# Designs tried in a protein design run: peptides against a protein of PDB entry 5EFW. Part 138

Target 1, 141 residues: chain A of PDB entry 5EFW
Amino acid sequence: TTLERIEKNFVITDPRLPDNPIIFASDSFLQLTEYSREEILGRNARFLQGPETDRATVRKIRDAIDNQTEVTVQLINYTKSGKKFWNLFHLQPMRDQKGDVQYFIGVQLDGTEHVRDAAEREGVMLIKKTAENIDEAAKEL

## One batch from the design tools (peptide; made by RFdiffusion4, then SolubleMPNN)

Design b1_p30_2_s4 (from b1_p30_2, 11 letters changed)
Fold by OpenDDE base, seed 2:
Structure b1_p30_2_s4 (fold): chain B 141 residues (1-141), chain A 30 residues (1-30)
Amino acid sequence: as target 1 above (141 residues)
Amino acid sequence: TLEDVLKKATEMRNAGASKEEIIAFLKENL
C-alpha cells in the first residue's frame, strides 16, 4: 500500500476511541521503540515517556489533541529496553471530507541530541512532509 | 491493504463498535 511504502517512523491514533490509542505503527517505529506491533496497538503513546520527559512538552501535545490542532515538539522518549532518545515529534489531525477529525498522525524523528537551528528546521520540514504524505495516502479512508 | 483496514476500522467506529472490537480487528488485520 502507499502507507506501507512510507519508510518513516510514524503512528496513527484514534481520538474517537478511549484514551486515543495507537491503531497503526510503521515498521520503522517498531524498530525504533523496540516494541512489537501487538504490544503497541490499542495503547496510548504515553508509554514512550519516562522520568526525563518534560511534562510541559507533554501538555503541549495533549492540548493539541484536545484542540484538534497540529504541534511540533522535541521530547525525551524511551525504548522498551529503557534507552533514551530525543524525539522530534510532529502531530496533526487527519480529517474526513466533512472536516471532522478521524485520526491523528504522529511522526517521529529520533536522535541522540536535541536539535537546534538549521538541523531542527530541516527535521521539522521532513516530519511535516512525511505527515502530509501519510495524510494524502490515507485520504480515501 | 492498510488503507482498507483503516477504512474498515472507521466504519466499525461509526457503527458503534467497542474499542475492544476495533482493536481486535486491527490486530488481526495489521
Scores: peptide ipSAE 0.323, ipTM 0.877, DockQ to the pose 0.872
Fold by OpenDDE base, seed 5:
Structure b1_p30_2_s4 (fold): chain B 141 residues (1-141), chain A 30 residues (1-30)
Amino acid sequence: as target 1 above (141 residues)
Amino acid sequence: TLEDVLKKATEMRNAGASKEEIIAFLKENL
């Protein structure tokens, strides 16, 4: 489909369902993480976390969801085969016309290293712009 | 497809479906 084929790593989650499960994933996200769509649907995204994932960073993500705000962080994630990657991750709520949170959009930029300075700023701008584009596209469905 | 499910959920909301109805629909299609 059109959304699934957007050439960006992203998921849509539903905070109205128990444990905020993934309800949509792009083809690129599936390729990055090495999971099938069937393996991803209905699961909380925490399956990407592992031994070296910083728990304080995970708490920042959880706090943003609880507070219905956006957040941008870098954290270690793991593929299905156990390969580590640095994830520059942006999460933001998708709101309806009344301002109520309907979904969350998560966008991932994968890398082999933790990025800083100009590279980080550029990556942040990219994933935020991507999230806004997805938000607009999803509202038009 | 997942896009079809999301589209239908959006249509339900726009048509005034309750949160409970939308949640039930999504649970059945996830």
Scores: peptide ipSAE 0.246, ipTM 0.811, DockQ to the pose 0.348
Fold by OpenDDE base, seed 1:
Structure b1_p30_2_s4 (fold): chain B 141 residues (1-141), chain A 30 residues (1-30)
Amino acid sequence: as target 1 above (141 residues)
Amino acid sequence: TLEDVLKKATEMRNAGASKEEIIAFLKENL
């Protein structure tokens, strides 16, 4: 399986570069966020945040990156035009054969509303499975 | 493929390429 065939909202970031920039964004992610690939590559994903984005949730994401761990959260994100959406977001490290972090995989499930209970569990399973598929595809690097 | 591009970007980093050089390469090839 190649990364190009994964038709989900996802990004790959490079924590070995300053400020952990996005180095890949899927076509679906670009469509969701209304940015071009050229506008996104090389940027930290914080550009999706805005006035109503919960800062405590953002801190959980930052802590996961700093500690090289996975995290799953829901937060308000904004498109380029300023449209708000709920992002069910999963982030996990991609490690090499020695166990060192090479990249982070970020998977997004968008919605108009915050989801809970069965809907949240289903969404979490979906984005985690997607992240694993991306990890498997990218390990051939 | 995307994997090939990312592999090359990794090689560039290992060779001491700057963030700007790597991002420029990615923008040209992705």
Scores: peptide ipSAE 0.349, ipTM 0.879, DockQ to the pose 0.777
Fold by OpenDDE base, seed 4:
Structure b1_p30_2_s4 (fold): chain B 141 residues (1-141), chain A 30 residues (1-30)
Amino acid sequence: as target 1 above (141 residues)
Amino acid sequence: TLEDVLKKATEMRNAGASKEEIIAFLKENL
């Protein structure tokens, strides 16, 4: 499928289920985070957070979900083994033909350091484009 | 296909399936 061919770090979550669980994770996402698909499906993505994850940034993500809007942030996330990485993260709602939110698309660009300026702009463009590609691929849901 | 599975999950949700039922279905089909 088109979704299966997207070799990017992404998840799809279901905000209409309790605690907005992950319902799909790309192979790249699993590789990045060091989790199995079985360990991730049905869980809220907050398991990626840890001691150095900025709580204000997390609140921005939560607010976007609650308000059914998109958001782009950078935050510290942790792999299963506890390795830190900078996550340039974009989240946006996936809407049906009636305009109702069906899912959220979360796209992650990982890095060893916080990115700024041109690198950040490039990364933002990439993850937003990826999110749109996923939305297009899943538009028939 | 992946899209078909996700569509089915959506249908299950809309039909009132529990979180546990939906997640179990997804784990078996994704």
Scores: peptide ipSAE 0.297, ipTM 0.864, DockQ to the pose 0.897

Design b1_p30_3_s1 (from b1_p30_3, 13 letters changed)
Fold by OpenDDE base, seed 4:
Structure b1_p30_3_s1 (fold): chain B 141 residues (1-141), chain A 30 residues (1-30)
Amino acid sequence: as target 1 above (141 residues)
Amino acid sequence: APPPPKTPIKPLSEEERKELLEKWEKVYNE
C-alpha cells in the first residue's frame, strides 16, 4: 500500500472509536517499539508511556486531541522491553473532504537524547512533512 | 468549526479489538 511505502515511525488513530485506538502502525514504528501489529492495533498509544514520561506533556497531547489541533512535543517513551527513548512526537488531525476530523496522525522521531535548537527545528520540519505525506496517502482509509 | 467528535472513555474490549484487527488486516494486505 501507499502507507507501507512511508518508511517513518507513525501511527494513525481513530478518535471516533473508544479511547482513540491505533488503527494503523508503520513497520518502522513496530520495529522501534518492539511490538507486533496485533499487540498494538485497537489500543490507545498510552502503552508507550512509563515512569519517566512527563505527565504534563501527555496532557498537552490529550488536549490537542480533544481540541482537534496539532501538537509537537518531546517525551520519554518505552519499548516493549522497557527501553527508554526520547520521542519527538507530532500529532495532527486528518480531515475528510468536508473538513471533519476522521483520524489523527502521529509521527515519532526517536532519539537517545532530548533535542533543542536547530536539531529540534529540523526534526519538527521532518515529522510535520511526514505527517502531510501520510495525510495524502491515507485518504483512502 | 464544528465541535470535535467525542471519544468514548471506555476502551475497546478484546472482542472489539479483534474485530478491528480483522478489519484493518485487509489494509495491510493490499
Scores: peptide ipSAE 0.217, ipTM 0.728, DockQ to the pose 0.255
Fold by OpenDDE base, seed 2:
Structure b1_p30_3_s1 (fold): chain B 141 residues (1-141), chain A 30 residues (1-30)
Amino acid sequence: as target 1 above (141 residues)
Amino acid sequence: APPPPKTPIKPLSEEERKELLEKWEKVYNE
């Protein structure tokens, strides 16, 4: 599929299903997080959170989902083995022709450190562009 | 306009998750 050709870390979730589960995950995302597709499809993405994940940042993500808006944050996430990484995360809704939210697109840019200034701006630009590409690709499904 | 509905925190059952996985394999992996 066209989605499979996008070699970035991303997931698609379905807010119309209980607990907004992941319905699609890229191969890169699975490699990053050390999970199999079977392990995470149908589950909420909160499994990436851990002890040092900032709760206020998580609330920002939750608020964006509830309000059907986009958000960009950086937060500590954990792989299956417990390895920490900084996740520059962008989330945005995917809407149908009626304007109703069908899905959410989540794009992750992983790093060993929190990024600021120009590096952050560049990363944000990248993940937002990726999200737009995913949005267009997903329309064909 | 009315406020958007909040997504409830109620995970899918294992059976529902399995069905979703099967659907994914058929539709998104073809």
Scores: peptide ipSAE 0.227, ipTM 0.742, DockQ to the pose 0.233
Fold by OpenDDE base, seed 5:
Parts: structure tokens; sequence; C-alpha cells
Structure b1_p30_3_s1 (fold): chain B 141 residues (1-141), chain A 30 residues (1-30)
């Protein structure tokens, strides 16, 4: 497929499997995080978290998964080498024809700084649009 | 009082992860 070649940072997770593991990752995501596909597929995405990751923000992500809804947050993530980056993160469910949650789509916009105001709004718009595009493309999975 | 915590979901074993990898590698090769 060409899904992995979409030039955006994203993963697809399977909430019907234990611990909602990553089942798909874009090339861009691997480059950003410095991991191989072998290292991350089948694992929960929490490996990106570290000492400065805000736990309350992480709980918001968990709540969205449990409630099967979307969420947009900014949080500190870490690459494999330990490099910190600000992750403007959007998560949304991918539903089947019956309306049941099949997967989650996570889109990451990386930056060196926490973004606010117009820059944040633009980033949010971008990652949400990206998620919708991925949703359409991922229907073939 | 807060509700009791939900039962934790056990992560995939390495063997289960390997099987998952083999399954989805086919998707990357399409």
Amino acid sequence: as target 1 above (141 residues)
Amino acid sequence: APPPPKTPIKPLSEEERKELLEKWEKVYNE
C-alpha cells in the first residue's frame, strides 16, 4: 500500500487488541521518533513518554480512548535517543460501517516549542484534516 | 469515592507481537 508513504507523522492502533498496540506507522513517524517498525509495532505508544510528559495530559488521551472520542493535546515526547519534542497530537476513532470503533488514528505535529494562538489553531486544523485523510485511506486495511 | 480502577489490559507478549508484525508487514508490501 501507499499508506505508509503519506508524508505525515501518524500511527494506527487497534483497541481490540491488548493494550491498544500500534499496528501501523508512517515512514515520517519512524523518522521523527528514531524507531524502526519492528521496535514499535505491537506496542502501546506510551514509549514516547518520559519524565517531563504531563500525566494529566496523558490521562486525557486515555479517557478519549476509553470513551471512544477524539482529543487534541500538546505534550512532551521523547525520541529513541532521548531527544525531547513538543507533540501537537490528535487522536480520533476510525469506525466501521456498523459504527463500531475499529482503530484509532493518531497524528503528530512535532515542534521545538509549545505552540499557542494562531500557530496552534493552524496546527490543529492541519492534523485534524490529516486524520480525516488517513481515515479514508485506511479503510482498505 | 472514586470508582474502582478498571482491570488492566495485559500487553501483547513478544510472540504475539511477532505474529502481529508478520501480519501487518504484508500491508506495507502491498
Scores: peptide ipSAE 0.292, ipTM 0.751, DockQ to the pose 0.151; fails the geometry check
Fold by OpenDDE base, seed 3:
Structure b1_p30_3_s1 (fold): chain B 141 residues (1-141), chain A 30 residues (1-30)
Amino acid sequence: as target 1 above (141 residues)
Amino acid sequence: APPPPKTPIKPLSEEERKELLEKWEKVYNE
């Protein structure tokens, strides 16, 4: 599928299901997080969080979902083996023809450090563009 | 006025998750 051809770290979640579970995960995302599809599909993406994940940042993500808006944040995430990484994370709703939210698109840009200034702006531009590409490809779902 | 409290959302059961996996496995195998 066109969606499977996108070689970026991303997931698609379904807010119409209990706890907004992951319904699609890219191969790159699985490689990054060290999980299999069977381990994560049907689960909320909060399994990436850990002790050093900022709770206020997590609340921003939750608020965006509840308000059906987009958000871009940086937070500490953990792989299955417990390795920490900085996640420049962008989330945006995917809407149907009626304008109702059908899915959420989550794009992850991983790094060893928190990015700022020009590097952050560049990263944000990249993940937002990726999200738009996913939105177009996911119309086939 | 503050909004009414939201009902806690329980995650999918393992059976529900299995059904979801079976449904979306087709997406990965297309």
Scores: peptide ipSAE 0.256, ipTM 0.729, DockQ to the pose 0.173

Design b1_p30_3_s2 (from b1_p30_3, 10 letters changed)
Fold by OpenDDE base, seed 5:
Structure b1_p30_3_s2 (fold): chain B 141 residues (1-141), chain A 30 residues (1-30)
Amino acid sequence: as target 1 above (141 residues)
Amino acid sequence: SAPPPKTPIKPLSEEEREERLAKIEEVYEA
């Protein structure tokens, strides 16, 4: 199956391009965010942020990118129409055989509420596993 | 202790960028 048809919300970004733009987005991600592929490819994912998005959480994401590490956070994101949703977000680097970062993989689990406890743990496990699957599937890039 | 620093992410050349974009387009068309 093709990478974009993976039935999970995810994007792949290219840190080797200016401003680490989205270079790949799943169909599910487009449906979630209400954007077309043409609207988001080549853009930094910050367009999902809005008034109620916690800036400290955004900084954690930026720090993870700068440090080339993974991070899992929950933050408010906005669809194209301005609809808010809670995003359980996991980001991790995709490395080549030499250990150099090729891409970043971002996986989103959407919800109407901030998740906690068992629900959060389950969601985190799911999106981390998804990221690993995407890492393997994206080897062809 | 803090982990050792990773090698900096090197920007793609124009040629490498074109090759990468072509590969991505191929994936979408498949």
Scores: peptide ipSAE 0.247, ipTM 0.773, DockQ to the pose 0.555
Fold by OpenDDE base, seed 2:
Structure b1_p30_3_s2 (fold): chain B 141 residues (1-141), chain A 30 residues (1-30)
Amino acid sequence: as target 1 above (141 residues)
Amino acid sequence: SAPPPKTPIKPLSEEEREERLAKIEEVYEA
């Protein structure tokens, strides 16, 4: 499918199900996080958080979901094996023709360090563009 | 000024949930 052709780290979540679970995860995301698809689907993405994940940043994500807005943040996430990585994360709602939220699209750009300046701007542009591509592709869902 | 209020996200009915899950399976199996 068109979604499967997108070779980026991303998930699609369903806010109309209890606890906004992941309903789609890209192969790249599975490779990044070291989980199988069976371990991911049906779960809230909070399993990526760990001891050094900033709670204030997590609250920004929650607020964006509750307000049905987009947000871009950087936060510490953890792989299944416990490896830390900096996640430049972009989240945005996917709306139907009536304007109602159907899904949330989450795009991850992984890195070994927190990025700033030009590197951050480039990463933000990339993950936002990716999210728009996913929005178009996810119309098949 | 504050943006206009958004329509609250409503939970899916059981039927809608089943339809959505079936569609997801189609995406993965295609």
Scores: peptide ipSAE 0.272, ipTM 0.783, DockQ to the pose 0.570
Fold by OpenDDE base, seed 1:
Structure b1_p30_3_s2 (fold): chain B 141 residues (1-141), chain A 30 residues (1-30)
Amino acid sequence: as target 1 above (141 residues)
Amino acid sequence: SAPPPKTPIKPLSEEEREERLAKIEEVYEA
């Protein structure tokens, strides 16, 4: 299976380009967000944010990127048509054999509600495992 | 203990950018 056809919502970004743009997006991500691939590639993922997106949560994501660390959060995102969804989001750096950051991997689990307790734990385990699988698959980049 | 220092992320050169974009295109076309 090609990278884009992995049946999970994810993007790969390039922090070595200005504004850390998306350089890869899965088909599932495009379906979730209602964008075409041409509309997504080359853009910073902030286009998913909207009026009810919590700024403090967004800052946690920014801080993780700046510090080259992973982060897991839940935030409100918006589709192209303006539909809101809860995004259980995991971000982690992809490093080369020398330890230098090459990419960031972002994985999204969408839902209609903010998840807690067991449901949240299960979702977190799923998206982290997905990120590791993508890290392995993305070595061809 | 504190994690080891991380190398600052530096922007790609024009040549490196071209190489990466070409590789990404190959992945989408495969």
Scores: peptide ipSAE 0.255, ipTM 0.776, DockQ to the pose 0.572
Fold by OpenDDE base, seed 4:
Structure b1_p30_3_s2 (fold): chain B 141 residues (1-141), chain A 30 residues (1-30)
Amino acid sequence: as target 1 above (141 residues)
Amino acid sequence: SAPPPKTPIKPLSEEEREERLAKIEEVYEA
């Protein structure tokens, strides 16, 4: 498939498996985070968090999952080597034809700084558009 | 009126889990 080759940072998680693990990761995401696919698949995405990750923002993500809603936040994440980056993160559920949640799509826009104003708006639009594209591309799952 | 309640996310059965994992494997191999 070409899904993993989409040149965007994204993962797909399965909330119907224990601990909502990553079941799919793009090549770009692996490059961003400095992990291999083998190190990523089957894990909850919390491994990206570290000392400076805002716990309140993490709770927003958790709440969105629990409530089966989308959310867009910015938070500090860490690569495998410990490098910090600002992650403009968008999460949304992928539903089946019956309306039941099958997966969550997580899209990451990395940066060296927290973005605001026009840059933030542009980033949000980009990652949301990306998520919709992933939703369509992932219909094969 | 309030929106209708969402169907709770339920864990997959063992059978459904195996089917899903097999499907994912097929996608990666394609």
Scores: peptide ipSAE 0.316, ipTM 0.795, DockQ to the pose 0.512

Design b1_p30_3_s3 (from b1_p30_3, 12 letters changed)
Fold by OpenDDE base, seed 5:
Structure b1_p30_3_s3 (fold): chain B 141 residues (1-141), chain A 30 residues (1-30)
Amino acid sequence: as target 1 above (141 residues)
Amino acid sequence: APPPPKTEIKPLSEKEREELLKKIREVAEA
C-alpha cells in the first residue's frame, strides 16, 4: 500500500552531531536514491539536492531544523545517477522526555510530478502519520 | 564543490535496526 511504501522511505538524523548527519536510512530510501547505506550514513541529506532544487524550499527545511519545528514541502531531488524526482518531504523533531530535540525524522514520498490539491493533502497526511509512527518507535534509540 | 567529509557516527546494529522497523510496523498497525 501507499502507507507501507511511505513507512519504508525515511531517514533519521542527529542534529547534535556536526552537520546533522543521517544516522538511519531505510532500505526503500536507499533504493530510491540509489546510494548504499555506507554512502549515506554520516552524511547530511543535502546530497539529494541539485540544479533544479528550489533554494527557497531548501531554506525552509534549514529554518525548520534551526527552529526545531516541523515542515512539509515538495522539492526536486536527485538520485546518485542524476535522475530527478519530486519529493513530498516531511520533517519533524523527535524530542526526549524533557522536550529537547534528539533527532529529526525525515519522510519522503517520491513522484514524477509536483502534486496539488487532494493528492497533495492525501500524501501529506500519510507522510505525517508515518513520521508519528517512527517517532513513537524510535524513542528507544 | 565537493561535499564535506562524513561525520563519525555510531550506527544501529542490525538487530537494533530490525527491532526499530518491527516497532514502526506495530505502531502503524495499532
Scores: peptide ipSAE 0.499, ipTM 0.888, DockQ to the pose 0.051
Fold by OpenDDE base, seed 3:
Structure b1_p30_3_s3 (fold): chain B 141 residues (1-141), chain A 30 residues (1-30)
Amino acid sequence: as target 1 above (141 residues)
Amino acid sequence: APPPPKTEIKPLSEKEREELLKKIREVAEA
């Protein structure tokens, strides 16, 4: 189901390391993007971007990271084979007990079309809930 | 052009990964 898919489709990045690399990628994310874990770990997630990726949307993501805040956007991403997909993407910081940002959680909902209106709101609700679940779970590690 | 070198990281152990995934499921089902 869509719920099962989104719950398993995420990455964790470390903004305290050079270029904010991916330090964890779920199996579903690897399947979606057609990359191996070895190819992804240690890399910045920008490898998913391509010619038709909106640069203004990418800037919103960069701003959220720099400002240590959350953001939700839709953007064109590319698999390793070059297949395009619409990524409803949510990014939020994971903070420690002192309130300092340790990691970012990125959740992706893929689709063949840009979602709008009610469908977009439903997707946003889903990926935000997934991010919160990951945040709660990861804090216990 | 060749891609830039990866950043050196310490990935989660297999045990930590499984624990994380398990906990995520538990939280989602609560």
Scores: peptide ipSAE 0.501, ipTM 0.888, DockQ to the pose 0.049
Fold by OpenDDE base, seed 1:
Structure b1_p30_3_s3 (fold): chain B 141 residues (1-141), chain A 30 residues (1-30)
Amino acid sequence: as target 1 above (141 residues)
Amino acid sequence: APPPPKTEIKPLSEKEREELLKKIREVAEA
């Protein structure tokens, strides 16, 4: 189901390392993007971008990382084979008890079309909930 | 196209990965 895909489709990145690389990727994310775990780990997520990816939207993501804030956007991403998909994407910082950013959580919901209105609101609520679950879970490690 | 840049990392162990996934499920179901 859509909910199951959302709950299992995510990455964790480490902004304390050069270029904020992915340090964890779910199996669902690997399946969606058609990359292996070895191809993903250690890389910045920009490899998902391509010719039709909106640069202004990418800048919003970059600004959120630089400012250590959360952001939710929709953007065109590409699989390893070059297949396009719409990514409803939510990113938020994971902070320690002192408030310092330790990681970023990225959650994706893929689709064949850009969504608006009720469908978008529903998707946003789901991916934000997933991110919150990941944040709480990671604090217990 | 050239491969994306890669940074040296220390990924989670398999045990830590499974623990994280398990905990995520537990939190989601709580």
Scores: peptide ipSAE 0.502, ipTM 0.889, DockQ to the pose 0.051
Fold by OpenDDE base, seed 4:
Structure b1_p30_3_s3 (fold): chain B 141 residues (1-141), chain A 30 residues (1-30)
Amino acid sequence: as target 1 above (141 residues)
Amino acid sequence: APPPPKTEIKPLSEKEREELLKKIREVAEA
């Protein structure tokens, strides 16, 4: 199901390291993007962007990271083979008990089309819920 | 252009990864 797919499709990044690299990538994320774990870890997620990726949307993501806030957007991403997909993307900070940002959680919902209205709202709810699940789980590590 | 160099990271151990995934499922099912 869509929910099950989302639950498995995520990355964790470390903004305390240079260029906010991916430090964890789920198997589903690897399958989606067609990269190996070795290829992904240590890289900034911007490698998924390409010619048709909206720069203004990317800036929203960057701003959220810089301001340590959450953001939800849709943007064109590319697989390793160059296949385009619409990424309904949610990003939020993972904070420690003191409230300091340790990581960012990125959750992706892929599709062939830009989603709107009810479909978008549903997708947003799902990816946000997934992010919260990851946040709660990761804090117990 | 070639991709920028990777950042040196200390990824989660296999054990930590498995625990994370397990806990995510537990949280999701609660």
Scores: peptide ipSAE 0.509, ipTM 0.891, DockQ to the pose 0.051

Design b1_p30_3_s4 (from b1_p30_3, 12 letters changed)
Fold by OpenDDE base, seed 1:
Structure b1_p30_3_s4 (fold): chain B 141 residues (1-141), chain A 30 residues (1-30)
Amino acid sequence: as target 1 above (141 residues)
Amino acid sequence: APPPPKTEIKPLSEEERAELLAKWEEVYNS
């Protein structure tokens, strides 16, 4: 499928289902997080959070979902084995022709350190462009 | 103005999750 050809870290979630579960995960995302597709599909993405994940940042993500808006943040996430990584994360809604939210697109750019300035700007541009590509491809769903 | 926040709901059961996996199998295999 077109979605499978996007070699980036991303998930698609369904806010119309209980607790906004992941309904699609890219192969790259599974590789990054060390989970199988069967382990995470149908679950909320909060399993990536851990002890050092900033709660205020998590609340920003939750608020964006609740308000059906986009958000870009950096936060500590954890792999299945417990490895920490900095996640430059972008979330945006997918809307139908009537403007109703059908899905959310989550794009992750992983790193060993928090990024600032030019590096952050480059990362943000990349993940936002990726999200737009996914939005187009996800019309097949 | 943005829409009001959604109310809290329970996550999918394991059975519901399995059904979801089956539903979207074509997305991953096609």
Scores: peptide ipSAE 0.180, ipTM 0.691, DockQ to the pose 0.233
Fold by OpenDDE base, seed 4:
Structure b1_p30_3_s4 (fold): chain B 141 residues (1-141), chain A 30 residues (1-30)
Amino acid sequence: as target 1 above (141 residues)
Amino acid sequence: APPPPKTEIKPLSEEERAELLAKWEEVYNS
């Protein structure tokens, strides 16, 4: 599929469904998080959070969803096996022709360290660009 | 107009998740 051709870590969620569940996950995302597609589809992505995940950052994500806006943050996430990773995360709404939000696109750039400065700017640019590509590819959904 | 924010929404049931998986089967295989 067009979506599968995007070899990046991303998910698509459906805010029109209860608890904004993941409705699509890239193969790269599954590999990163160590979950199967069956394990995560239909579930909220909060399962990636853990003890060291900053709650204030999580609130920023929640606020963006509630307000149907985009957000870019870095937060600690956990794989299925419990491995921690820094997630440079970008979330943005996907709107239909009428302007109504249909989905959210979440793009993850993983790393062992919190990124700053040039590395952060580059990462942000990358994940935002990826999100736009996904937006175009996901119009078939 | 966008729908109002959802708060304290119950997660999907296993049955609903299964239906979702079936719904998007075409997306994953196309």
Scores: peptide ipSAE 0.154, ipTM 0.656, DockQ to the pose 0.212
Fold by OpenDDE base, seed 5:
Structure b1_p30_3_s4 (fold): chain B 141 residues (1-141), chain A 30 residues (1-30)
Amino acid sequence: as target 1 above (141 residues)
Amino acid sequence: APPPPKTEIKPLSEEERAELLAKWEEVYNS
């Protein structure tokens, strides 16, 4: 499928379940975060946060979920071993034919530093395009 | 007074996780 060909860092979450848990994670995401699929399925993605994760940025993500909108932010995340990385993160809802939110798509672009200007614009375009590809591929459900 | 606590969040069982994984793995690998 088209989804099978997407070699990017992404997760799919289910806001209709308690605490909006991860129900799918790409292989790349697991490699990035150093978690196994078994360790993260059924959990809220907040386990990626740590001491230097900006709480205001996290609130933006929470607000987007609550309001069922998309959001793009950069935040510090942590791997299982505790390594920090900058996460250029894009989240958007996946809607059914009636317009109701079924899932959320989260796409991560990792880096060693906060990106700005042209690099940021390029990254944002990439993760948004990826999210759209995932949305199209997942409509088969 | 502080607002009342939200409803209890029940974590997914291993069976529920397996079902969710199977659902999306089918899509990912088809």
Scores: peptide ipSAE 0.107, ipTM 0.573, DockQ to the pose 0.172
Fold by OpenDDE base, seed 2:
Structure b1_p30_3_s4 (fold): chain B 141 residues (1-141), chain A 30 residues (1-30)
Amino acid sequence: as target 1 above (141 residues)
Amino acid sequence: APPPPKTEIKPLSEEERAELLAKWEEVYNS
């Protein structure tokens, strides 16, 4: 499918289900996070958080979900084996024809360092473009 | 080491999501 051809780190979550669980995860995301699909489907993505994950940043994500808006942040995430990475994360709602939120699209750009300036702008453009591609691809499913 | 990821081409259906979530809740919350 078109969605399968998007070789980026992303998940799709369902806010209409309890705790906004992951309902789709790309192969790249599974490779990045070191989890199997069976381990994460149906779970909230908070399992990526750990000791050094900034709670204020997490609250920004939660607020965006509650307000059904998009947000772009950088936060520390952890793989299954406990490896830390900086996640340049973009989240946006996917709406139906009526304008109601069906899902959220989460795109992750991983790195060893917090990015700033030109590198950050480039990463933000990339993950936002990816999110739009996912939105369009999901409509074709 | 984690197993290789399983290829999936679409999100779960509503029914599949509900079943998977219920199973997860049973495993992790019981």
Scores: peptide ipSAE 0.055, ipTM 0.539, DockQ to the pose 0.051; fails the geometry check

